Peptides against a protein of PDB entry 4N78. Designs and how they scored, part 72

Target 1, 186 residues: chain A of PDB entry 4N78
Amino acid sequence: HFQVICRLLGYQGIAVVMEELLKVVKSLLQGTILQYVKTLMEVMPKICRLPRHEYGSPGILEFFHHQLKDIVEYAELKTVCFQNLREVGNAILFCLLIEQSLSLEEVCDLLHAAPFQNILPRVHVKEGERLDAKMKRLESKYAPLHLVPLIERLGTPQQIAIAREGDLLTKERLCCGLSMFEVILT
Target 2, 155 residues: chain B of PDB entry 4N78
Amino acid sequence: MAELQMLLEEEIPGGRRALFDSYTNLERVADYCENNYIQSADKQRALEETKAYTTQSLASVAYLINTLANNVLQMLDIQASQLRRMESSINHISQTVDIHKEKVARREIGILTTNKNTSRTHKIIAPANLERPVRYIRKPIDYTILDDIGHGVKW

## One batch from the design tools (peptide; aimed at target 1 C176, target 2 R107)

Design b2_p26_7_s4 (made by RFdiffusion4, then SolubleMPNN; from b2_p26_7, 7 letters changed)
Fold by OpenDDE base, seed 2:
Structure b2_p26_7_s4 (fold): chain B 186 residues (1-186), chain C 155 residues (1-155), chain A 26 residues (1-26)
Amino acid sequence: as target 1 above (186 residues)
Amino acid sequence: as target 2 above (155 residues)
Amino acid sequence: ENPLGLTEEQLKLFEEELQDLMAELQ
């Protein structure tokens, strides 16, 4: 599903969705969640020491339940605050999954474009084969597929300019060194 | 441009008019040949003259049709060439716009990105002395050792 | 004057072509 979303939205659509999502998260964090956190800090017991182990697990649980009674009984915490935290969590997960899906798509695009851009993978050399000879054969095999040099030889100046720009845009991808998720975490 | 205009406005209409005029002239020639054959005392000569006019008429019509056809074909070739040039121009503009849109989109998403922290992979220096793998002998845990430790009620 | 407006040269060329075509059909 996330791969389909990435393909449908493209860079522009993803940017818009991410910006709006960040606004929503910011609004939730600085608004409702912040208010609840402040309230919780006010009602939090100033001193909460570990009870003696002699009370056993049930007694320890009852102790903490009693100390946190005012927090546990705060109905809006369960219904509103936890829901907002879930929304923030879902937003973070959404951003992560979108970035991962986009990275996969970009890698696939790079791999598909590579033969046309004179980007050749390092081939495995069997025992007794020279790497250089194998690479030269591979280069010669894919040389006719090099789009930019072909257009530079046969095309108009305008076509050459477009081909070069298209080649650059094809090579430059976010997955090469950029992260959206790191910005979201900041 | 001037050649196409000449074909459209002068040569093709002129050729069509010439072909129409030839039809009218052929009718006159036919009437002449018929009357000449009826009135002539030398029917053989009249027949030979009719054959000559028939050959001439066929040649003239063939020429007019060929000329007109060639002019129409030339017109179509010029128009096809113009359409191809227009298509090329439209494609160029379209590609330029698409590249521009893509650049804008990339700038917008780029604002939402930061450089990936390439964690310098610390070169794991292999320890010089590979400790011999000590054979893990699974000793069964004797839990009875703990039976004497604690205030547990011996049931 | 050819009543159909053909030049004498054009007429001769077409007569030759017609004769050649007739010869091929025989």
Scores: peptide ipSAE 0.020, ipTM 0.672, DockQ to the pose 0.005
OpenDDE base, seeds 1, 3, 4, 5: peptide ipSAE 0.011, 0.020, 0.018, 0.019; ipTM 0.673, 0.665, 0.669, 0.673; seed 1 fails the geometry check

Design b2_p26_8 (made by RFdiffusion4)
Pose (drawn by RFdiffusion4):
Structure b2_p26_8 (pose): chain A 186 residues (1-186), chain B 155 residues (1-155), chain P 26 residues (1-26)
Amino acid sequence: as target 1 above (186 residues)
Amino acid sequence: as target 2 above (155 residues)
Amino acid sequence: SEEEEDIIHQYKEQPLPLWDQFREEN
C-alpha cells in the first residue's frame, strides 16, 4: 500500500501529506491531549516513592494500586487519552514508513538510470588484470549509452539544455543524502 | 514560408485561372473549327487543321493539370513539414514544463529534509606505525630513578 | 546484490547541487 501511495502522490503529494500530518499532531498535542495531561497531572499523586525491596513485590503492587487508583479509575483514559495518542503514533509511523517506501522507489529508479549515466558495478579481476585498466575498458563498451555526452555531440542547444536538466533530476534523489524523519521529530 | 505564400497566393490561384481560361478558350476554338470548316473551300484541309487544334487542345489541358497538380502536392509537403517542426517545438515546451513542475515538487519536500550523515570505512584500520618489538635487557635495581620526582633524596 | 550496492554507493558519492540550492533558499 505504501509503495502505491508513494508512486501516486510523488514528491509534492508526500510533502503536503507530511505537512498536514504535522498540523494534526500539533492540533492533538496542543489541544485535547494537553488538556487531559494537565487534568490527569492533578489527579496524580503529588509524590510517589519506590518502596524498598523488603516490602516485597505483592506489597509493592498493592502500594501502586492505591497510589494510582484515581488514574486506574479515570473513565476517559482509554476512549480519549489512549485514542488520541494512538492517532499521533500512527501519524509518526506513516511518516517513517512512507519515507522508507520512497527510498526503495528512488533506489530502483537509480538502478535503471545507471546504464545511461556511466555508472558501472565492480567487475571481476583475473590474474594479470587491473581494475583500473579494465573499468576503463568496460566504460568504452557502454560509451554509446552515456546519454548526456551523446546529445552534446549530436543534439541541438535546446535538446542539450533539456538533457542536462533531466539528467540532474534523475541522479539527484533523497536517498543519496537526505532524510525526513529527523525533521519530522524536530 | 516564402514558397508557401507563393503557392497559396499566386501560383495555385494563377494556374487555376489558367485552367478556367482553357475552359472558355476551348469552346471558342471548338466553334472556330466548325466555322472554319463551313467557310472552307478545302474540306480536307479544314479537317486537318481541326485535327491539329484537337491534338493541341489535348496537350494543353494535360499540361495545365500537371502543372497545377505538382503545385498542390508541393503545398501539402510543406504543410506536413510544418506540423513536423511544430510538434518538435511543442514536445520541447512540454519537457521544459515537466522539468519545472518537478523542481517545484522537489522544492516542496526539500523543506522536510536534512543531511543524513552517513559514511563508509574499513572493518579494521591498522596504525600508521606498528609497535616496535622491544628487546629484553637486564638491568639492576636502581633506588635513584624517582629522585627527580617530587622532593627527592639523594644518597 | 553487491553490484546494486556498488551502483547505489556511486550515487551517494555524487553531490546534490539542486537540493542544496533549494535548502539554502529556505

Design b2_p26_8_s1 (made by RFdiffusion4, then SolubleMPNN; from b2_p26_8, 11 letters changed)
Fold by OpenDDE base, seed 2:
Structure b2_p26_8_s1 (fold): chain B 186 residues (1-186), chain C 155 residues (1-155), chain A 26 residues (1-26)
Amino acid sequence: as target 1 above (186 residues)
Amino acid sequence: as target 2 above (155 residues)
Amino acid sequence: SEADEDIIQQYQDLPLPLFDEFLAEA
């Protein structure tokens, strides 16, 4: 599903969706969540000592439940605050999955374009084969597929310019060194 | 442009008119040849004259058709060349616009990106001294020793 | 008729190859 979304939206559509999600997350964090956190900090018991180990796990749980009773009974916390936190979490997960899906699509595009751009795959050398001879054979095999040199030889100056720009745009992808998710985490 | 206009406005219409006039003229020549053959005392001469006019008429029609056909073909070739040039121009503009749109889209998404921290693979310098794995003999901790100290009041 | 003679003359005055010559060039 995320791959289909990436293909449908393209870079511009993904950018718009990510910007809007960032605005929503920022609004939730700076607005409602911040207000609830401030309220919770005011209601939090100033002194919460670790109960003695002698109370056992159930007793420790009851102790914390009693100390946090006012917080646990706060109905708006259970409904609105947790819902907003869930929305933030879902937005973060969505951004992560979109970036991963986009990266996969870009890698596939790079792999498909590689034969046309003089990008040769790393060839596994079997025992007894000369690497240089195998690379030369691959270069010779793919040489007729090199689009930019072909257009430079046969095309008009305008076609050559477009081909070079298209080649550059094909090579430059986000997966090569850029992350959107790191911006979301900051 | 001037050649195409001349073909469309003068040569092709002129050739069509010439062919139509030739058809009308052929009918008159045929009527003349028929009447001349009936009225002539020398039927052999009249037949030879009719044969000459028939040959000339066929040659003339063939020439007119060939000239008209060549002019139409030339017109079509010029038009096809113009269409190909127009198509090439449209494709060039379309590709330029698409590249521009893609550059804009990439700038927009680029604002939302940061450089991936390539974690420099710290060369884990393997410590030279492989300390011999000290066989951790897990001595079973006999917890039974603690049974005597716990005054657990059995309730 | 004079009109028929003019048409005949028009065909005779055409600098067109004979049918056989035209076919040979074609």
Scores: peptide ipSAE 0.026, ipTM 0.591, DockQ to the pose 0.004
OpenDDE base, seeds 1, 3, 4, 5: peptide ipSAE 0.025, 0.021, 0.023, 0.021; ipTM 0.588, 0.571, 0.584, 0.574

Design b2_p26_8_s2 (made by RFdiffusion4, then SolubleMPNN; from b2_p26_8, 14 letters changed)
Fold by OpenDDE base, seed 2:
Structure b2_p26_8_s2 (fold): chain B 186 residues (1-186), chain C 155 residues (1-155), chain A 26 residues (1-26)
Amino acid sequence: as target 1 above (186 residues)
Amino acid sequence: as target 2 above (155 residues)
Amino acid sequence: SAANEDIIEQYQSLPLPLFEEMLKEA
């Protein structure tokens, strides 16, 4: 599903969706969640000492339940605050999954374009074969597929310019050195 | 451009008119040949003259048709060439626009990105001395020691 | 008769060899 979304939206569509999600997250964090957190901080017991180990796990749980009774019984916390936190979490996960899907698509595009851009895969050299000889054979095999040199030889100046720009755009991908998700976390 | 205009406005219409005029003239020539054959005392000579005129007329019509056809073909070739040039121009513009749109899109998404911290994982130098796994001997906690403390007062 | 002579003269001015060449190429 995320791959389909990435294909449909493209870079611009993804950017718009991500920006809107960031706005929503910011609004939720600075608005409702912040207000609830402030309220909770005010109601939070100032001194919550660890109960004696003699009470056992059930006793300790009951102790904390008693100390936090007013917070736990706050109905709006469960209905509104937790829902907003869920929405924030979902938004973050959505952004992560979109970025991952986009990265996969970009890698696929790079791999498909590689033969046309003089990007040769690392060939596994079997024992006894010279790497250089195999690489030269590969270069010779794919040389006719090099798009930019072909257009430079046969094309008009305008076509050459377009081909170079297209080649650059094909090579430059976000997955090569950029992360959107890191910006979201910051 | 001037050549195409001449073909469209002068040569092709002129050729069509010439062909039409030729048709009307051929009818007159046929009438002439018929009358000449009827009136001539030497019918053999009249027949030979008619054959000569017929051959000449056919040659003339063939020439007119060929000339007209060549002019039409030339016109079509020029137009096809113009269309190809226009198509090429449109394609170039389209590609330029697409590249521009892609650049804009990439700028927009780029604002939402930061450089991947390729934290070069420092080679965790495995400490040379593998500390011998201290065999955690789980001493079974003998809970029987607690049996003596739980003298529940039989109420 | 004069109009017919003019028409005949017009046809005679066209090169006959072109038709013969066309027939040879057909």
Scores: peptide ipSAE 0.027, ipTM 0.595, DockQ to the pose 0.004
OpenDDE base, seeds 1, 3, 4, 5: peptide ipSAE 0.022, 0.021, 0.022, 0.021; ipTM 0.590, 0.561, 0.584, 0.590; seeds 1, 5 fail the geometry check

Design b2_p26_8_s3 (made by RFdiffusion4, then SolubleMPNN; from b2_p26_8, 14 letters changed)
Fold by OpenDDE base, seed 1:
Structure b2_p26_8_s3 (fold): chain B 186 residues (1-186), chain C 155 residues (1-155), chain A 26 residues (1-26)
Amino acid sequence: as target 1 above (186 residues)
Amino acid sequence: as target 2 above (155 residues)
Amino acid sequence: SEADEDIIEQYRSLPLPLFEEMLAAA
């Protein structure tokens, strides 16, 4: 599903969706969640002494339940605050999955373009074959597919310009060194 | 452009008119040959003359049809070439617009990105000696580095 | 008739591409 979304939206559509999600997340964090956190800090017991180990795990749990009873019973926290946190979580997950899917699509595009851009795959040399001979054979095999040199030789100046720009755009991808997810986490 | 205009306005209409006139003239020649044969005392000579006119008439019609057909074909070829050029121009504009849109889109999404923290492992201590710019060996962009990132999410 | 002679002369003046040249161009 995310791959289809990435293909459908493209870079522009993804950017728009991500921007809107960031706005929503920011609004949730700075608005409702912040207000609830402030309220919770006000009602938080100022002195939460660790109960003596002698009370055992059940006694310690009961102690914390008693101290946090007012927080646990705060109905608005359970309904609105947790829902908002879920929405933030979903937005983060969505951004992560979109970025991953986009990266996969970009890698596929790069792989498909590689033969046309004089990018040779790593040659697995079988035992006994000279690496140089195999590379030369591959170069010779893919040489006719080099698009930019071909167009530079046979194309019009306008076609050459478009081919060069297209080649550059094909090579420059986000997956090569950029992350959207890191921006969302900041 | 001038050639196409000449074909459309002069040569093809002229050829059509010539063919029509030829039809009318052929009918008159046929009538002449018939009358000449009937009236002539030398029937053999009249027959040979009729044969000559028949051959000439067929050759002339064939020539007119061939010339007209070639002119029409030439016209169509020129028009087809013009359409192809127009298509090429439209495609060029379309590609230019698409490239521009893609650049804009990339700028927009780029604002939402940061450089991946490549673990600064070893500070490449710039060796003091500015060794000569080693020939840009186009290191093949090893996209295999991305193979390791995709395998981690066993979802 | 003079009119018939004019028509005949018009046909005589038509370039007779030799049928052979037409066949060769074809």
Scores: peptide ipSAE 0.023, ipTM 0.590, DockQ to the pose 0.005
OpenDDE base, seeds 2, 3, 4, 5: peptide ipSAE 0.022, 0.023, 0.021, 0.022; ipTM 0.581, 0.573, 0.581, 0.584; seeds 2, 3 fail the geometry check

Design b2_p26_8_s4 (made by RFdiffusion4, then SolubleMPNN; from b2_p26_8, 13 letters changed)
Fold by OpenDDE base, seed 3:
Order: structure tokens, then sequence, then C-alpha cells
Structure b2_p26_8_s4 (fold): chain B 186 residues (1-186), chain C 155 residues (1-155), chain A 26 residues (1-26)
């Protein structure tokens, strides 16, 4: 589903969605969540010591549940604060999944474009074969497909310019070194 | 441009008119040949003349048709070339617009990106001294502090 | 008769492509 969304929205659509999500997240965090957190910090038990590890995970959980029982039972926390936290969480997950899906799409595009851009995969060399010779053969095989040199030879100046721009845009992808999710986390 | 205009406005219409006129003329020539043959005392000579006129007429018509056909073909070729040029121009514009749109889109999404940093995962160091468990004393939580934040009932 | 003669003269005056050139183009 996220792959389809990425394909449908493209860079522009993804950017818009991400920006809006960031606004929503910011609003939720700085607004309702912050207020509840501040209030909760004030009412939190002053002394909440870590229980002994000897109680095990269930015992520790029960201990904390008991200490925080009154807070957890506060109806507004469940209905408003936790809901907002869920929304924030969903937004974060959405961003992550979109980025992952986009990266996959970009990688596929790069792979498809590679033969036309003189980007050759590393060929597995069988025992006894020289890697250099194989690579040269491969290069020679795909040489006629090199788009930019081909257009430079046969095309008009305008076509050459477009081909170069297209080549650059094809090569420059977010997956090569950029992360959106890291920005979302900051 | 001038050549195409000449073809469209002068040569092709002129050629069509010439062919039409030729049709009318051929009928007259045929009538002449028939009458000449009937009236001539020397039938052999009249026949030879008719053959000559027939040959000439056919040749002339063939020439007119060929000329017209060539002019039409030339016209079509010029028009095809113009269409190709127009198509090329449109394609160029389209590609330019697409590239521009892509650049804009990339700028917009680029603002939302940062360089991938291999964040060194900091090892969480557990504190060495486990504090003694303090006996849990249940203190009532005063929720009135939250009355200003939510839709709670103010008592 | 004069009109017919004029028509004949008109046809006779029309340029004929050289047979060889005509055959090369066809």
Amino acid sequence: as target 1 above (186 residues)
Amino acid sequence: as target 2 above (155 residues)
Amino acid sequence: EKENQDIIEQYQSMPLPLFDEFLKEA
C-alpha cells in the first residue's frame, strides 16, 4: 500500500503530506500532550524507585501499575492524551513506511536506468576469468545504450541539455544519502 | 513556407484545372480525329495523324498527372516535416516543463531531508547502585490540577 | 475547325518529359 501511495503521490505529494503531518505532530506535541505531561509530572509520585529486579518483569510491571493506577484511571488521559499519542505514533510510522517505500522505488529506478548511464553491476567472475576483461566486454555490450553520449552525438543542443538534466535527475535520488525520517525525529 | 504556399495556392489548383481542361480538350480532339478520318480521301494519312494526336494527348495527360502527383507529394512532405517540427517543439516544451516540475518537487521534499548519519548507538549504561525499595505509600492524586486542561467537571 | 486546331497546337506545345527521365522517376 505504501508503495502505491509513493507512486501515486510522487515527490511533490509526499512532500505535502509529510509537511502536513509534521504540522499536526507539532501541534499535538506542543499543545495537548505537553500540557498533560506537565500536569502529570506535577502529580507524579515524588518517590518512584525502581523495584528490585528480583520481582521479575511481571512483578515490576504490577508495581508500576499500582503506583500509577490513579493516573491511568484518569479518564481524560485515556481519551485525549493517549489518543493524541497514538496519532503521533501513527504519523511517525507513516513517515517511516513512506520513506522506506520511496527508497525502494528509487532504487528500482536507479537499477532500471543503470544500463543507460554506464553504471554496470559487478559481475561475478568465474575461476580463471579476468574481471577486467569481463567488465570491458560488458561495457562494450552496453555502450550503445549510453543515453547521454548518444544524444550528444546525434541530438540537437536542446535535446542534449534535456538529456543531461534528465540524467542528473535520474542519478540524484534521496536514497543515495538523504533521510526524511531523521528530520521527522528531530 | 513560400514553397508550400505556392503549391497549395497555385501549382496544385493549377494542375487540377489543367487536367480538367485536358479532359474537355481530349473530347474535342477525338471528335476532330473522327471527322478528319471520315472526310479525308487519304485514310492512311488520317489514321497516322490520329495516332500521332492520340500519342501526344496521352503523353500530355500523363505529364499533367505526374506533375500534379509530384506537387501533391511534395506538399504532403512539407506538411509532414512541419508537423514533425511542431511535434518536436511541443515535446521539448513538455520535457522542459516536466523537468521543472520535478526540480520543484525535489526541492520541496529536499527541505524535509537530512544527510543520513550513521548514528553511533550509545550503549545505555545501567546505574550501578540499585536504590533500596521505598515502601509504597499511596498518596491520593489531586486531579483538580487537570481541571483547566480538559472537559472535567469542576466541583 | 480552328478551335480544334488550337487545341491540338496546345497539346503539341506541352512539354513532354524525356522518356528516360520519366522511367527513372517512376
Scores: peptide ipSAE 0.026, ipTM 0.661, DockQ to the pose 0.004
OpenDDE base, seeds 1, 2, 4, 5: peptide ipSAE 0.022, 0.022, 0.021, 0.024; ipTM 0.666, 0.668, 0.669, 0.665; seed 5 fails the geometry check

## One batch from the design tools (peptide; aimed at target 1 L174)

Design b2_p27_1 (made by RFdiffusion4)
Pose (drawn by RFdiffusion4):
Structure b2_p27_1 (pose): chain A 186 residues (1-186), chain B 155 residues (1-155), chain P 27 residues (1-27)
Amino acid sequence: as target 1 above (186 residues)
Amino acid sequence: as target 2 above (155 residues)
Amino acid sequence: SAFLEAANAPEDELEQVLEEELEKLES
């Protein structure tokens, strides 16, 4: 699903959805969640020590039950507090997962562009062979596929300008050195 | 474009009217052969002249049509090339707009991004100078090596 | 970053390409 969502939205669609999800998270954190956090903070026990081991685990469980009774009995703890938090969590997970799908989408695109952009994989080296001397030979084999230099040789100025722009857009992807989840959290 | 204007404004309309002139001039020439036969004293001579005019009329109508047909074809060939160049120009405009729309979209998502500081190194990196193997040499106990440390006491 | 530079790159050469192709259509 995320893979399809990435393809259909593109960069502009994904960006606006992320910007809108930030507004939703802001609305919830500064809104209903904040209201209930302030309310439950008062219902909270002003102080709460962690009992020594001596008291034993069953006595510690009884102590936490009494100290946190008002939290345990709060009627809207699930239907409201947990629900709102779940929505915020899902919004964060969507941003993370959608960025991962975009990364996969971009890397595949780049793999198909590599033959037309003079990008060769490492070649096997036998005895008496140097990669330096061999990679350059392989580059000659795929020389007719190098798009930009061919168009600069036979193309019109208009075709050349358009080729340079398209070549730039093809090789520059977010997965080459950029990320979003960090900015989302910040 | 100059050759097209010449075809559209003069050579086609002109060659066309020259065909209409043939329409009117031939009906005159048909009457003249009839009259020249009637006035003719020599019926065989007047027939040979009618035949001459008939053959000349045929050669003329075929020439006028051929000339006009070549012009119409040249006009269509030029117009076909115009559409060929126009599509090429429209395609470039389209590619340019696509590049622009993509730059706008990338600019929009670029706000939500930062550098991912990732690097690549080796599993093991040996030091520039490996530790020299130090030979063992026996030396006596010396109770004076600390004399210069702090407030020593020499003996 | 190079992606951001590509997204913010001036479009002067493309504007020239657009103008030249419009002039060809007008002619």

Design b2_p27_1_s1 (made by RFdiffusion4, then SolubleMPNN; from b2_p27_1, 12 letters changed)
Fold by OpenDDE base, seed 3:
Structure b2_p27_1_s1 (fold): chain B 186 residues (1-186), chain C 155 residues (1-155), chain A 27 residues (1-27)
Amino acid sequence: as target 1 above (186 residues)
Amino acid sequence: as target 2 above (155 residues)
Amino acid sequence: SPFLEVATRPDDELKQVEKESLEELAK
């Protein structure tokens, strides 16, 4: 699903969606969630220490539940605050999944473009084969597919310029060094 | 341009007219040959003349058809070449626009990106001394401060 | 990032190409 979304939206569409999501997240965080957090901090027990491990996981949970009973019983916290937090969480997850899907698409594009860009695949040398000979053979095999050099020889100046730019745009992808998710987390 | 115009406006229409005229002339020649054969005392001579006229007429028509066909083909070739040039130009513009759009899109998404940083895994260290459980005294919490944000439920 | 650098590169060449192409179409 996310792959389809990435294909449909492209870079621009993804950017727009992410920007809007960030706005929503920011609004939620600075508005309702912040107010709830402030209120909760005021009513938070002054002494809520980590219980001894001897109580076990259920006992520890019960301990914290008891300490936070009044907070947990606040109905509006569950309905409004937690809902907003869910929305924030969903937005973050959405962004993460979009980025991952986009990265996959970009990697696929890079792989498909590689033969045309003088990028040779990693050669697995079988036992007994000379690496150099295999590499030369591969180079010879893919040499006719090198698009930019081909166009430079046969194309018009305009075509050459477009080919070079296209080649550069094809090579440079977000997945090569950029992360959107890190920005979302900040 | 001039050649195409000449072909479209002069050569091809002229060739069509010539072919039509040739058809009319062929009918006249046929009538002449028929009458000549009937009236001639020397039928062999008349027959030879008819053969000569027929051959000449056929050759003429063949020439006219060939010329017209060649002109039409030439016209089509020129038009095809023009269309190819236009297509090439349109394609070039289209590619330029696409590249531009791609760059714009990349700028937009780029604002939302940062360099991938390999975050160091930080070890979470638990505190060594767990404090004694303090007896929980339940005090009522006033959440009315949140009435302006939520459903306004007054406790 | 190389990605951003490519995106931020002046479109001067593209603009020139576009102009040339438009001129060619107009002829």
Scores: peptide ipSAE 0.183, ipTM 0.737, DockQ to the pose 0.683
OpenDDE base, seeds 1, 2, 4, 5: peptide ipSAE 0.180, 0.186, 0.146, 0.172; ipTM 0.736, 0.733, 0.723, 0.733; seed 2 fails the geometry check

Design b2_p27_1_s2 (made by RFdiffusion4, then SolubleMPNN; from b2_p27_1, 14 letters changed)
Fold by OpenDDE base, seed 1:
Structure b2_p27_1_s2 (fold): chain B 186 residues (1-186), chain C 155 residues (1-155), chain A 27 residues (1-27)
Amino acid sequence: as target 1 above (186 residues)
Amino acid sequence: as target 2 above (155 residues)
Amino acid sequence: SPFLEVATRPTDELDKVIEESQQQLAA
């Protein structure tokens, strides 16, 4: 599903969606969640000492549950604050999944373009074959597919310019060095 | 452009008119040959003359048809070439627009990106001194302060 | 990032080409 979304939206559509999600997340964090957090901090026990290890895990859990019982029982916290937190979480997950899907699409594009851009695949040399001979064979096989040199020889100046721009745009993709998810997490 | 215009406006219409005129002339020649044959005492001479006129007329019509056909073919070739040039121009514009749109899109998404950083996982250090659990006396917390925050139900 | 560098390259030349091409088509 996310792959289809990425294909349909492209870079521009993804950017628009992510911008809107960021606005929503920012609004939630700076609005309702912040207010609840401030209020909760005011009502939080001033001294929360770590229980002794002697009480074991169940005793420690009961201790913290008791200390936070009044907060957990607050109905508005459960309904409004947790819902907003869920929405934030969903937005983050959505952004992550979109970025992953986009990266996969870009990798596929790079792989498909490679034969036309003088990018040779990694050659697995079987036992007894010379690497040099295989590389030469591959070079000879793909040499006619090199698009930019071909257009430079046969094309008009305008076609050459477009081919170069297209080649550059094809080679330089987002997945090569940029992350959207890291921006969302700061 | 001038050649195409000349073909469309002068040569092809002129050729069509010439062909039509040749048809009317051929009819006149045929009538003449028929009358000449009937009236002539020397039928052999009249037949030879008719043969000559027929050959000449057929040759002239063939020439006119061939000329017209060649002009039409030339016109079509010029038009085909113009269409190819137009197609090339449209493709060039389309590709230019696509590249531009791609660059704009990249700028937009680029604002939402940062360089991939290898995040070092920070080790969570446990506090050294486990403080004794203070007997937590549960004080009733008045949550009415939160009633004005969000869409909470006023109890 | 090379990605951003490509995106920031002047599109003015492309715009000129579009305009020139449009003029040629109108002519």
Scores: peptide ipSAE 0.148, ipTM 0.729, DockQ to the pose 0.601
OpenDDE base, seeds 2, 3, 4, 5: peptide ipSAE 0.000, 0.142, 0.091, 0.135; ipTM 0.652, 0.731, 0.714, 0.722

